Peptides against a protein of PDB entry 3C2G. Designs and how they scored, part 50

Target 1, 209 residues: chain A of PDB entry 3C2G
Amino acid sequence: IRTFDLLGLLLHDSDAIDGFVRSDGVGAITTVVQYPNNDLIRAGCKLLLQVSDAKALAKTPLENILPFLLRLIEIHPDDEVIYSGTGFLSNVVAHKQHVKDIAIRSNAIFLLHTIISKYPRLDELTDAPKRNRVCEIICNCLRTLNNFLMMWIPTPNGETKTAGPNEKQQVCKFIEIDILKKLMSCLSCEGMDTPGLLELRSTILRSFI

## One batch from the design tools (peptide; made by RFdiffusion4, then SolubleMPNN)

Design b2_p14_5_s1 (from b2_p14_5, 4 letters changed)
Fold by OpenDDE base, seed 5:
Structure b2_p14_5_s1 (fold): chain B 209 residues (1-209), chain A 14 residues (1-14)
Amino acid sequence: as target 1 above (209 residues)
Amino acid sequence: PPRKPKVLEEPLPV
């Protein structure tokens, strides 16, 4: 716990973050969070989020790390773990086809839907901090999905990867009325990037046309 | 304080 807090304080710039990741820092975190301690898991996932935009992640082997993190998010009911983990996931898959492939093979699309589905409607949450955190989680899930969808959008060059039938079926679940209502309810959350949410919504909807 | 991570989003492919 204290070690992760100290590391988080040291990781104040992009070079330090990139250096940590190049030194297998993500592997080190995932090794530590294998211990069944909720505070340790929270701190480790928070640190993952803090380093999630590191350029060195493109060169980090994630074949063992990413499935483990996805499983951790699946089984851990903690909003802070889910927030940090989905935030990490959204960033780590961005612009990295090989990482997207690992995540998708590890059932990430279904997991993202499961995460959104488990939360109540945001209008049922009276606690504003809790509501905002749930909204942020939903946004992280949708952003991750959007980053996946980009690989299946046809390019002007006519070359596109096709989604498998299972992936397509799982993506189609995100247009369910419950999911759309939850997305729309996020627009009422204080401190949210409303323009970013609207853009994300529009992009997801365009991917289903 | 630690640096806030950037949100990485992919633009629509052109």
Scores: peptide ipSAE 0.502, ipTM 0.914, DockQ to the pose 0.719
Fold by OpenDDE base, seed 2:
Structure b2_p14_5_s1 (fold): chain B 209 residues (1-209), chain A 14 residues (1-14)
Amino acid sequence: as target 1 above (209 residues)
Amino acid sequence: PPRKPKVLEEPLPV
């Protein structure tokens, strides 16, 4: 715990973050969060989120790390773990096709749907801090999904990957009425990227319907 | 304050 907090204080600039990632810092965090301590897991996932925008992640092998993180957020019903983990996931897959492929093969699309499905509607949450955290989690999930969908949108050059039938079916679950209601409830949260959430809906509709 | 990570989003292919 204290070590991750100290590292989080030291990793206040992009160069230090890149240096940490180049030194297998993500692997080190992943090793430490294998211990069944909730506070340690929270601190480790928070540190993952803090380094999630590192340019050095493009050169980091994630074949073992990413499936482990997906399993971690699946089995830990902790909002702080889920927030940090989905935040890391969304950033780490951005602009990295090979990382998207690892995540998708590890059932990430279905997991994101499961996460959103398990949370109540934001209107049912009376506690404002809890409501805001749940909104942030849903937005992390949707942003991750949008980053996946970009790989299946035709480029002007006519080059496109086709989503597999299972992937299409899993993406289509995000247009279910209950998911759409939760998405719409996030638009009422202050400080959320409302345009980005609306764009995701439009992207799903254009790509798969 | 600790640095907030950037949100990495892919733009729509234009």
Scores: peptide ipSAE 0.499, ipTM 0.913, DockQ to the pose 0.621
Fold by OpenDDE base, seed 4:
Structure b2_p14_5_s1 (fold): chain B 209 residues (1-209), chain A 14 residues (1-14)
Amino acid sequence: as target 1 above (209 residues)
Amino acid sequence: PPRKPKVLEEPLPV
């Protein structure tokens, strides 16, 4: 716990973050969070989030790390774990086709849907910190999905991967009215990028046309 | 304060 907090304080510089990631720091975190300690898991996932924008992640083998993290998120219904884990996931898959492929093969799309589906409506949450955290989680899930969808959008240069039938079926679950209502409920949260959420919504909806 | 990670989003291929 204190070690991860200390690392989080030391990893305030982008070069230090990249150095940590190049030194298999993500693998080290994932090894440590295999211990069934909730505080350790929270701290480890938070540290993953802190390094999630590292350029060195493009060179990090994630074949074992991502399935483990996805499983961790699946089995630990802890908002801080889910927040940090989905935040890491959204960033780590961004601009990295190979990482998207690993995540998708590891059932990430279904997991994201499951996460959003399990949370109550934001209007049922009276506690503002809890409501904001749930909103952030939903946003992380939808951002991750959007990052996946981008790989299936035709580029002007004509090379697009087509979504497989399973991926398409999993993506289609996000058009459920309850998912859309939860997304819309996030637009009323303080400090949310409402234009960004509307754009994300529009992108998701366009992927279904 | 700890550095906030950048939010990495992919723009629509235009």
Scores: peptide ipSAE 0.507, ipTM 0.914, DockQ to the pose 0.679
Fold by OpenDDE base, seed 3:
Structure b2_p14_5_s1 (fold): chain B 209 residues (1-209), chain A 14 residues (1-14)
Amino acid sequence: as target 1 above (209 residues)
Amino acid sequence: PPRKPKVLEEPLPV
């Protein structure tokens, strides 16, 4: 725990973050969080989020790491773990086709839907910090989905990957009215990137037209 | 303050 907090304080610049990631820092974190300690898992996932925008992640083998993290998010109903883990997932799959493929094969699309579905309506949350955290989690899930959807948008050059039938079916669950209502409710949360959420909503809706 | 990670989003292929 204290070691991850110390590392998080030292990882204040992009070069230090890239250095940590190049030194298998993500693998080290995932090894440590295999111990069944909730505080350690929270701290480790938070540190993963902090390094999730590292350029060095494009060169990091994630074949074993990413399925483990997806399983960790699945089995831990902890908002801080889910927030950090979905935030890491959204960033780590961005601009990295290989990582998207690993995540999708590891049932990430279904997991994202399951996460959103398990949270109550935001209007049922009286605690503002809890409500904001749930909004952020929903946004992380939808952003991750959007990063997946970008693979299946035709490029001007005519090269498009086609989503498999299972992936299409799983993506179709995100047009459910309850999911759309949760996304819309996040737009009313203070401090949210409302333009970014509207763009994400537009992209999701366009992917089904 | 700890560095906030950038949100990485792919632009729409325009």
Scores: peptide ipSAE 0.502, ipTM 0.912, DockQ to the pose 0.653

Design b2_p14_5_s2 (from b2_p14_5, 4 letters changed)
Fold by OpenDDE base, seed 5:
Structure b2_p14_5_s2 (fold): chain B 209 residues (1-209), chain A 14 residues (1-14)
Amino acid sequence: as target 1 above (209 residues)
Amino acid sequence: PPRKPKVLEEPLPL
């Protein structure tokens, strides 16, 4: 815990973050969070989120790390773990086709749906910090999905990958009315980027037309 | 303030 907090204090610079990742810092975190300590897991996932935009992640093997993180999010119903883990996931799959393929093979699409489905409607949450955290989790899940969907959108200059039948079936769950209502409820959260959420919504919906 | 990680999103292909 204190070590990860100390690392978080040192990782204010992008070059320091990139240096940590180049030194197998992500592997080190994932090794440490194998211990069944909730506070350690929270701190480790938070540190993963803090380094999730590092350029060095494009050169980091994620074949073992990403399935482990997905499993960790699945088995730990902790909002802080889920927030940090889905935030890391959304960033780590962005612009990295190979990492998307690892996540999808590891049942990430279904997991994202499960995460959104388990949370109550935001209008039922009276506690503003809890409501905002749930909104952020939903946004992380939908952003991760959007990053997956981009791989199946035709580009003018290339052969588009086609989603397999299982992936299509899993993606179709996100047009469920309850999922769409949860996304809409995020638009009413204070301090949320409402234009960005509307753009994300529009992109997701366009992927089904 | 602590550095916030950037949100990485793929742009829509034009």
Scores: peptide ipSAE 0.496, ipTM 0.910, DockQ to the pose 0.661
Fold by OpenDDE base, seed 2:
Structure b2_p14_5_s2 (fold): chain B 209 residues (1-209), chain A 14 residues (1-14)
Amino acid sequence: as target 1 above (209 residues)
Amino acid sequence: PPRKPKVLEEPLPL
């Protein structure tokens, strides 16, 4: 706990974050969060989120890290763990085809659907901090999905990876009326990037037309 | 305040 809090205070600079990641800092975090301590897991996942935009992550092997994190999110129904973990997932899959492939093979699409599905409607949440956190989680899930969908959108050069039948079936769950309503409810949350959420909505809908 | 990580997203295919 205190070590990750100290690291979070020191890792306020992008070069320091990149240096931490180059020094296998992500592997170190994942080793520490294997201990069954909720506060340690929360602090470790928060630190993962804080370093999730590091340039050095493009050179970090994630073959063992991503399946572990996905399982951690699955077994720990903690909003702080899920927020941090889905935020990390979204950032690490961006611009990295091989990382997307690891996440998809590790059942990430279905997990993201499960995460969105388990939360109540935002209009049923009376506590504003809780409502905002749930909205942030849904946004992280949808952003991660958007990063996956981009692989299957035709480029002008005709180079498209086709989604497999299982991937298509998993993606089709995001057009369920409940998921679409939750996406739309996020647009009403204060402090959310409404333009970004509208873009996500547009991309999700276009992937099925 | 602690640095907020940048949100990384795939660009829309042009």
Scores: peptide ipSAE 0.373, ipTM 0.869, DockQ to the pose 0.657
Fold by OpenDDE base, seed 4:
Structure b2_p14_5_s2 (fold): chain B 209 residues (1-209), chain A 14 residues (1-14)
Amino acid sequence: as target 1 above (209 residues)
Amino acid sequence: PPRKPKVLEEPLPL
């Protein structure tokens, strides 16, 4: 706990973050969070989120890290773990085809659907901090999905991967009316990027067209 | 305050 808080206080600039990641800092965090301590897991996942935009992640082997993180999110239904973990996932897969492929093979699409499905409707949440955190989690899940969908959108240069039948079936779960209602309920959350959520909605819907 | 990570999103292919 204190060590991760200290690391979070040292990782203020992009070069320090990149240096930490180049030194296998992500592997070190994932090793430490294997201990069954909820506070340690929360702190470790928060630190993962803090380094999730590091350029060095493009050179970091994630074959063992991503499946572990996905499993951690699956078995630890803690909002702070889920928030940090889905935030890390959304960033780490962005612009990285290989990382997307690892996440998808590790059942990430289904997990994202499961996360969104398990949360109550935002209109049932009277506590504003809890409501905002749940909204942020839903947005992280949908952003991660959008980052996956982008790999299957035809580019003018004609080289697009086609989603396999399993991926298509998993993506089709996000057109469920309850998922769309949860996305729409996020538009009413204070401090949310409403234009960005509308764009994300449009992109998701276009992927089914 | 700790640095907020950038949100990494892929633009729609034009």
Scores: peptide ipSAE 0.500, ipTM 0.911, DockQ to the pose 0.708
Fold by OpenDDE base, seed 3:
Structure b2_p14_5_s2 (fold): chain B 209 residues (1-209), chain A 14 residues (1-14)
Amino acid sequence: as target 1 above (209 residues)
Amino acid sequence: PPRKPKVLEEPLPL
């Protein structure tokens, strides 16, 4: 626990973060969080989020790491684990086709829908910090989905991958009115990027036309 | 303050 907090303080610049990731720092975190300690898992997932934008992740083998993290998010009902893990997932799949393919094969699309579905409506949450955290989790899930959808959008100059029938069916679950209502309810949360959420909503909706 | 990670998202292909 204190070691991850100390590492998070030392990882204050992009070069230090890239150095940590190049030194198998993500593998080291995932090894440590295999121990069944909730505080250790929270601290490890938070550190993963802190390094999730590292350029060195494009060169990091994630074939074993990413399925493990997805399973960790699935089995832990902890908002801080889910927040950090979905934030890491969203960033790590961005601009990385190979990592998207690993996540999708590991049932990530269905997991993201399951995460959003299990949370109550934001209007049922009286505690503002809890409501904001749930909103951030929903946004992380939808942003991760959006990063997946980009791989199936036709580009003027390239062959686009076609989503498989299972992926299409799983993506179609996100047009459920309750999912759209949860996204819209996030626009009322203080400190949220409202323009970015509206753009994300527009992109998701366009991917179904 | 601890560095906040950037949000990584792919732009729509224009």
Scores: peptide ipSAE 0.500, ipTM 0.911, DockQ to the pose 0.665

Design b2_p14_5_s3 (from b2_p14_5, 4 letters changed)
Fold by OpenDDE base, seed 2:
Structure b2_p14_5_s3 (fold): chain B 209 residues (1-209), chain A 14 residues (1-14)
Amino acid sequence: as target 1 above (209 residues)
Amino acid sequence: GPRKPKVLEEPLPV
């Protein structure tokens, strides 16, 4: 825990973050969070989130890391772990087709839906910090989904990948009224990027047209 | 405060 906290204090600039990632820092974190200590897992996932926008991640093999992280999120009903993990996931799949493929093969789409489905409606949460954290988690999940959906939108040159039947079925679950209501409820959360959420909603809906 | 990571999103192809 203290080591991760120290690293978090040192990683204030992009160059330091890139240096950490190039030195297999992500692999080191994933090794440490294999120990069954909730505080350690929280700290490790938080550190993953902190380095998730590193340019060096484009050159980092994630074949073993992503499936592990997805499993970690699945088995740990901890808002902080889920927040950090889904935040990391959303960032690492952005702009990286190979990483998207790894995540999808590891049942990421279904997991994202499961996460959103398990949380109560935001209007039922009276504690503002809890409500905001849940909203952030939902946003991370939907952003990750949006990054996946971009693969199946035709490009101007007419090239497009097609989603498999299982992926299509899993994506269709996100247009369920319960999911859409949860997305809409996030728009009322304090400190949220309302324009960004509206754009995300629009993009998700367009993916089904 | 600690550096906040950027949110990375795939741009719309169209």
Scores: peptide ipSAE 0.314, ipTM 0.849, DockQ to the pose 0.665
Fold by OpenDDE base, seed 3:
Structure b2_p14_5_s3 (fold): chain B 209 residues (1-209), chain A 14 residues (1-14)
Amino acid sequence: as target 1 above (209 residues)
Amino acid sequence: GPRKPKVLEEPLPV
């Protein structure tokens, strides 16, 4: 259990993180978190988050890793796991089309919707740590979604990929009123990127409707 | 403690 925490503490700079990832560190983490130990899973996912901005992830085969992580998030209703996992997901898909493709094929968009859907509005949470964590999770989900959406937004050069019908349908779920209410509830959180949240909605409306 | 990872977000193309 402490191994991942220890490893995380040893990752003090981007080069060390990149080196860890290049040495199949993410694969190692995913292997370990297959054991049914919640503390281990939490620690492993936290470590994933810590290395999630590694440049080496662009060259890392994630075909087996991402589906596993997505499943892990799906079946473990642990806020810490979900926080770390969605944080990892948001970063790992950023600027990496092939990673986005893997995640999307693994039903990531739907999962993000499911995650947001399962949490109450923040105003219904009285426990501040819980509320803050839920807010962060929702933000991670939205950031992940936004990163996905960018691949379908026309560039100034006019070149863009087209979202499939399933993806389009799943993206449109994020503009449903129940989801929007939850998103809006996050706007009251200190340091929340309100413009970013509003832009997400606008992006969906502009590009998918 | 460990380095805090960057938040990677893609801006809208302009």
Scores: peptide ipSAE 0.554, ipTM 0.930, DockQ to the pose 0.646
Fold by OpenDDE base, seed 4:
Structure b2_p14_5_s3 (fold): chain B 209 residues (1-209), chain A 14 residues (1-14)
Amino acid sequence: as target 1 above (209 residues)
Amino acid sequence: GPRKPKVLEEPLPV
């Protein structure tokens, strides 16, 4: 715990973060969070989030790390773990086709749906910090999904990957009315990227046409 | 506090 806090305090700039990642820092974190300590898991996932935008992640093998993180998020009903983990996931898959493939093969799309489905409607949450955290989690999930969907949108040059039948089935779950309502509820949250969420909604809808 | 990580998103294919 203290070690991760210290690392978080030391990693103030992109070069230091990148250096940490190049030295297999992500692997080290994932090794440590395998111990059944909730505080340690929270701290480790938070640190993962803090380094999630590192350029060195593009060169980091994530074949073992990412499935482990997905499983951790799946089994840990902790908002802080889920927030940090989905935040890491959203960033690590961005602009990285190989990482997207690993995540998708590890049932990430279904997991994102499950996460969103488990949370109450934002209008039922009167506690502002809780509501904001839940909104952020939903946004992380949706952003991750959007990053996946982008890979299947045709480009002007005519080169596009097509989603397989399994991926299509997983994506189809996001058109459920409950999911759409939760997406819409995020638009009312202060400080949220409303234009981005609207664009995401449009992208999701287009992916089903 | 620690640096807030950037949010990474892919742009729409134009």
Scores: peptide ipSAE 0.438, ipTM 0.892, DockQ to the pose 0.701
Fold by OpenDDE base, seed 5:
Structure b2_p14_5_s3 (fold): chain B 209 residues (1-209), chain A 14 residues (1-14)
Amino acid sequence: as target 1 above (209 residues)
Amino acid sequence: GPRKPKVLEEPLPV
């Protein structure tokens, strides 16, 4: 735990973060968080989030790491783990087709929907910090989804991958009324990426309906 | 402290 905190404090700049990732830092974190300690898992996932924008992630083999992380956030009820994990996921798949493929094969789309679905309506949360954290989690999930969707949107060059029928079905679940209500509730939260979230429905409608 | 990670989001290709 202290090691992760120390590492986090040392990661002040992009070069240091990139160096950590190039040295298999993500693999090291995932190895450590395999020990069933909640505090360790929280710290490890937070560190993952901290390095999640590293350019070196594009060259990092994630075939074993990403499925493990997805499973971790699937089984963990901890908001901090889910926040950090979904934040990492959102960033790690951005602009990296091979990473998207790994995540999708690992049922990430379904998982994102499951995560959003498990939370109560935000209007039922009276604690502002809790409500904001839940909003952030939903935001991370939807941003991740949006990053996935980009690979199925036609490019100006006319070439696009087609989503499989299962993926399409899972994506369409995000426009269900219950999900939309939760999204709308998040719009009242401060500091959310509201423009990006508002575009999600339009993206789904444009690409999948 | 450590820098905050950037939020990476892909723009629409069209």
Scores: peptide ipSAE 0.509, ipTM 0.919, DockQ to the pose 0.665

Design b2_p14_5_s4 (from b2_p14_5, 4 letters changed)
Fold by OpenDDE base, seed 5:
Formats: structure tokens, sequence, C-alpha cells
Structure b2_p14_5_s4 (fold): chain B 209 residues (1-209), chain A 14 residues (1-14)
């Protein structure tokens, strides 16, 4: 715990973060969070989030790391773990096709839908910090989904992968009315990238129906 | 304070 906090305090700049990741820092975190300690898991996932924008992640083998993290998020009902883990996931898959493929094979799309589905409507949350955190989680999930969808959207260069039938079906679940209601409830949260989330719905409707 | 990670999002194609 204190070690992760200390590491987080030492990771002030992009070079230090990149150096940590190049030194298998993500693997080290995932090894440590295999111990069933909630505080350790929270601290480890927070540190993952802190290094999630590292350029070195494009060269990091994630075949064992991502499935483990996805499972961790699936089984932990902890908002801080889910927030940090989905934040890491959203960043780690961005602009990295190989990483997207690993996450998708590990049922990430379904997991993201499950996460959103487990939370109540934000209007049912009276505690503002809790409401904001849940909104952030939903945004992380949808941003992650958006990053996945980009691999199936036709680019001007003409080479587009097609989503498999299972992936398409799972993507289409995000246009359900209950998901939309939760998205709309996020519009009441300050500082959220809600415009991008509304564009996601439009993208699904245009490209996946 | 620790550096806040950038939010990495792929832009929608035009």
Amino acid sequence: as target 1 above (209 residues)
Amino acid sequence: APRKPKVLEEPLPP
C-alpha cells in the first residue's frame, strides 16, 4: 500500500512513468494485486490508472495482464477499483489494436455493459461524491467502448475489420433505453465528457445496426 | 501532486 502511494508520488512526469512501464511496472502491480487485500487492490489499480497513458504500454506484453485486470474488475464491487481499472482500460486500449484485441477476446465489451448495468440511475444517488464517481465509471466504460468501436468503423484508407456477431450483439446492448437513461443522468454531473458519450450512441446507431 | 494521466480517446472518423 505505502509502496504504491510512494510510487505514485514519484511518478510526476511522463518520462518517469514511461521508465516504470518499460521496467515491467504494470506486471509488478498485477503481481502484487493478486493478493486478496482490498486496500492493496485499490492502491494497485490507482497506480495503473496513473501510468495508463504511458507510451511504453504500446510495447508492453498485456496478454496475461489484461485478462487478470478484467477479472479483477468483474469480481470487485469496489467503485475505486472499478474507476481506476476502467480508466486504465480506456487508456491502455487507445490507439493500440493489439491491446483492443486482447481485451475484446477477454469479454471486455460485455464486462463494460455489466458494470454500467450494476449501477443505479445517478438521480437515485443522493451522495454527490458517489454520484460523481459512478458517472466517471460510466464515462470510462463508454470511452473504452468508443475506443473499441474505432477498429470497426470504416476509415478513408479502406481496410476495416468487421466486428464478429457476438461483439456486434454486445455493442448493440449499449443503445438500450436503460443505458441511455444512465447516460442522460450523467449530463447532470460537472466536468464530464458527456458530448463524446452521446456521439458514441450515434456511432453505434450508424455503424452497428 | 501526482501527474494526472491524460484521457486517451480516439477521435470519431469524419
Scores: peptide ipSAE 0.568, ipTM 0.931, DockQ to the pose 0.659
Fold by OpenDDE base, seed 3:
Structure b2_p14_5_s4 (fold): chain B 209 residues (1-209), chain A 14 residues (1-14)
Amino acid sequence: as target 1 above (209 residues)
Amino acid sequence: APRKPKVLEEPLPP
């Protein structure tokens, strides 16, 4: 526990973070979080989030790590684990097609929908810290989805992959009224990228319907 | 304070 907190305090710059990741730091974290200790899992997932923007992740083999993390956030009801895990997921898949493919094969799209679905509407949460954390989780999920969708959106300069029928069906779940209500509830939170979240729905409607 | 990681988001193509 204290070791991850210490590592988080030592990783103040992007080069140190990149060095940690190049030294199999993500593998080391995932080894430690295999022990069934909630505080250790929280600390490990938080450290994953802290290093999630490392450039070295593009060259890191994630075939075993990412499915493990997805399973971890599937089975843990802990908001801090979910927050950190979805934050890591959103960053790790960004601009990394091979990582997107691993996540999608591991049923990440459905998992993101499940995560959003399990939380109440933000207006039903009276505890401000809890409400803010849930909002952040939903945003991490939606940002992750947006990063996935970009692989199927035509660009002027590139061949686009076609979404499979299962992926398309799972993506379409995010335009359902219940998801929209939760999305709209997030727009009331301070410091949220409101335009980006609204564009996600527009993208799904234009490209997947 | 610990460094806050960058938010990596892929914008919609123009």
Scores: peptide ipSAE 0.551, ipTM 0.925, DockQ to the pose 0.657
Fold by OpenDDE base, seed 4:
Structure b2_p14_5_s4 (fold): chain B 209 residues (1-209), chain A 14 residues (1-14)
Amino acid sequence: as target 1 above (209 residues)
Amino acid sequence: APRKPKVLEEPLPP
């Protein structure tokens, strides 16, 4: 715990973060969080989030790391773990086709749906810190999904991967009415990208149905 | 305060 906090305090700049990642720092964190200690898991996932924008992640083998993190998020009913983990996931898959493929093969899209499904509507949450954290988690899930969808949207450069039938089915779950109601409940939260959510919905309806 | 990571997002095409 203290070590991760200390390390987080040392990682103040992008070069230090990048250096940590180049030195297999993500692998080191994932090794440490294999111990069944909730505080350690929280601290480790928070540190993953802190380094999640490192350029060196594009060169980091994630074949073992990413499935492990996804499993950790799946089995750990902890908002801080889920927040940090989905935040890391959203950043690590951004602009990285290879990483998207690993995540998707590891059932990440379905996991994101499951996460959103487990949380109540935000209007049912009276505690502001809890409501804000849940909103942030949902935002992380949606951002991650958006990053995945971009892989299958035609670009002007003519390079487009086609989503497989399983991926399409998983994406289509995000237009379910219960999911939409939860997403809509987030629109009242400060910092929610309402246009982006509507655009995401439109994209799913247009390109995946 | 610890550095906040950048939010990496791919914008939807118009």
Scores: peptide ipSAE 0.554, ipTM 0.929, DockQ to the pose 0.618
Fold by OpenDDE base, seed 2:
Structure b2_p14_5_s4 (fold): chain B 209 residues (1-209), chain A 14 residues (1-14)
Amino acid sequence: as target 1 above (209 residues)
Amino acid sequence: APRKPKVLEEPLPP
């Protein structure tokens, strides 16, 4: 725990973060969070989030790391773990087709839907810190989904992959009425990208139905 | 304050 906190303080600049990632720092964190200690898992996932924008991640093998993190998020009903893990996931898949493919093969789309489905509507949460954290988690999930959808949207260059039938079905779950009600409840929270949510919905309706 | 990671998001095509 204290070691990860210390590392988080040292990793205050982008060059230090890139250096840590190049030295297999992400692999080191994932090794440590395999121990069943909730505080250690929280601290490790927070450190993953802190390094999640590192340019060096484009050259980091994630074939073992990403499925492990997805499983960790699946089995830990801890908001701090889910927040940090989904934040890391959203950043690590951004602009990296190979990483998106690993995440999708590891059932990431369904997991994101499951996460949103498990949380109540934000208007049902009276505790402001809890409500804000849940809002941030939902934002991380939707940002991750948006990053996935970009693989299947036609580019001006005409090169696009087609979503498989399972992926298409899983994407369409995000426009289900119960999910939409939860997403709409997030629009009342400060700092939610309301335009981005509406655009995501529009993209699903236009390209995946 | 600890550095906040950048949010990496791919913009929707226009």
Scores: peptide ipSAE 0.549, ipTM 0.927, DockQ to the pose 0.593

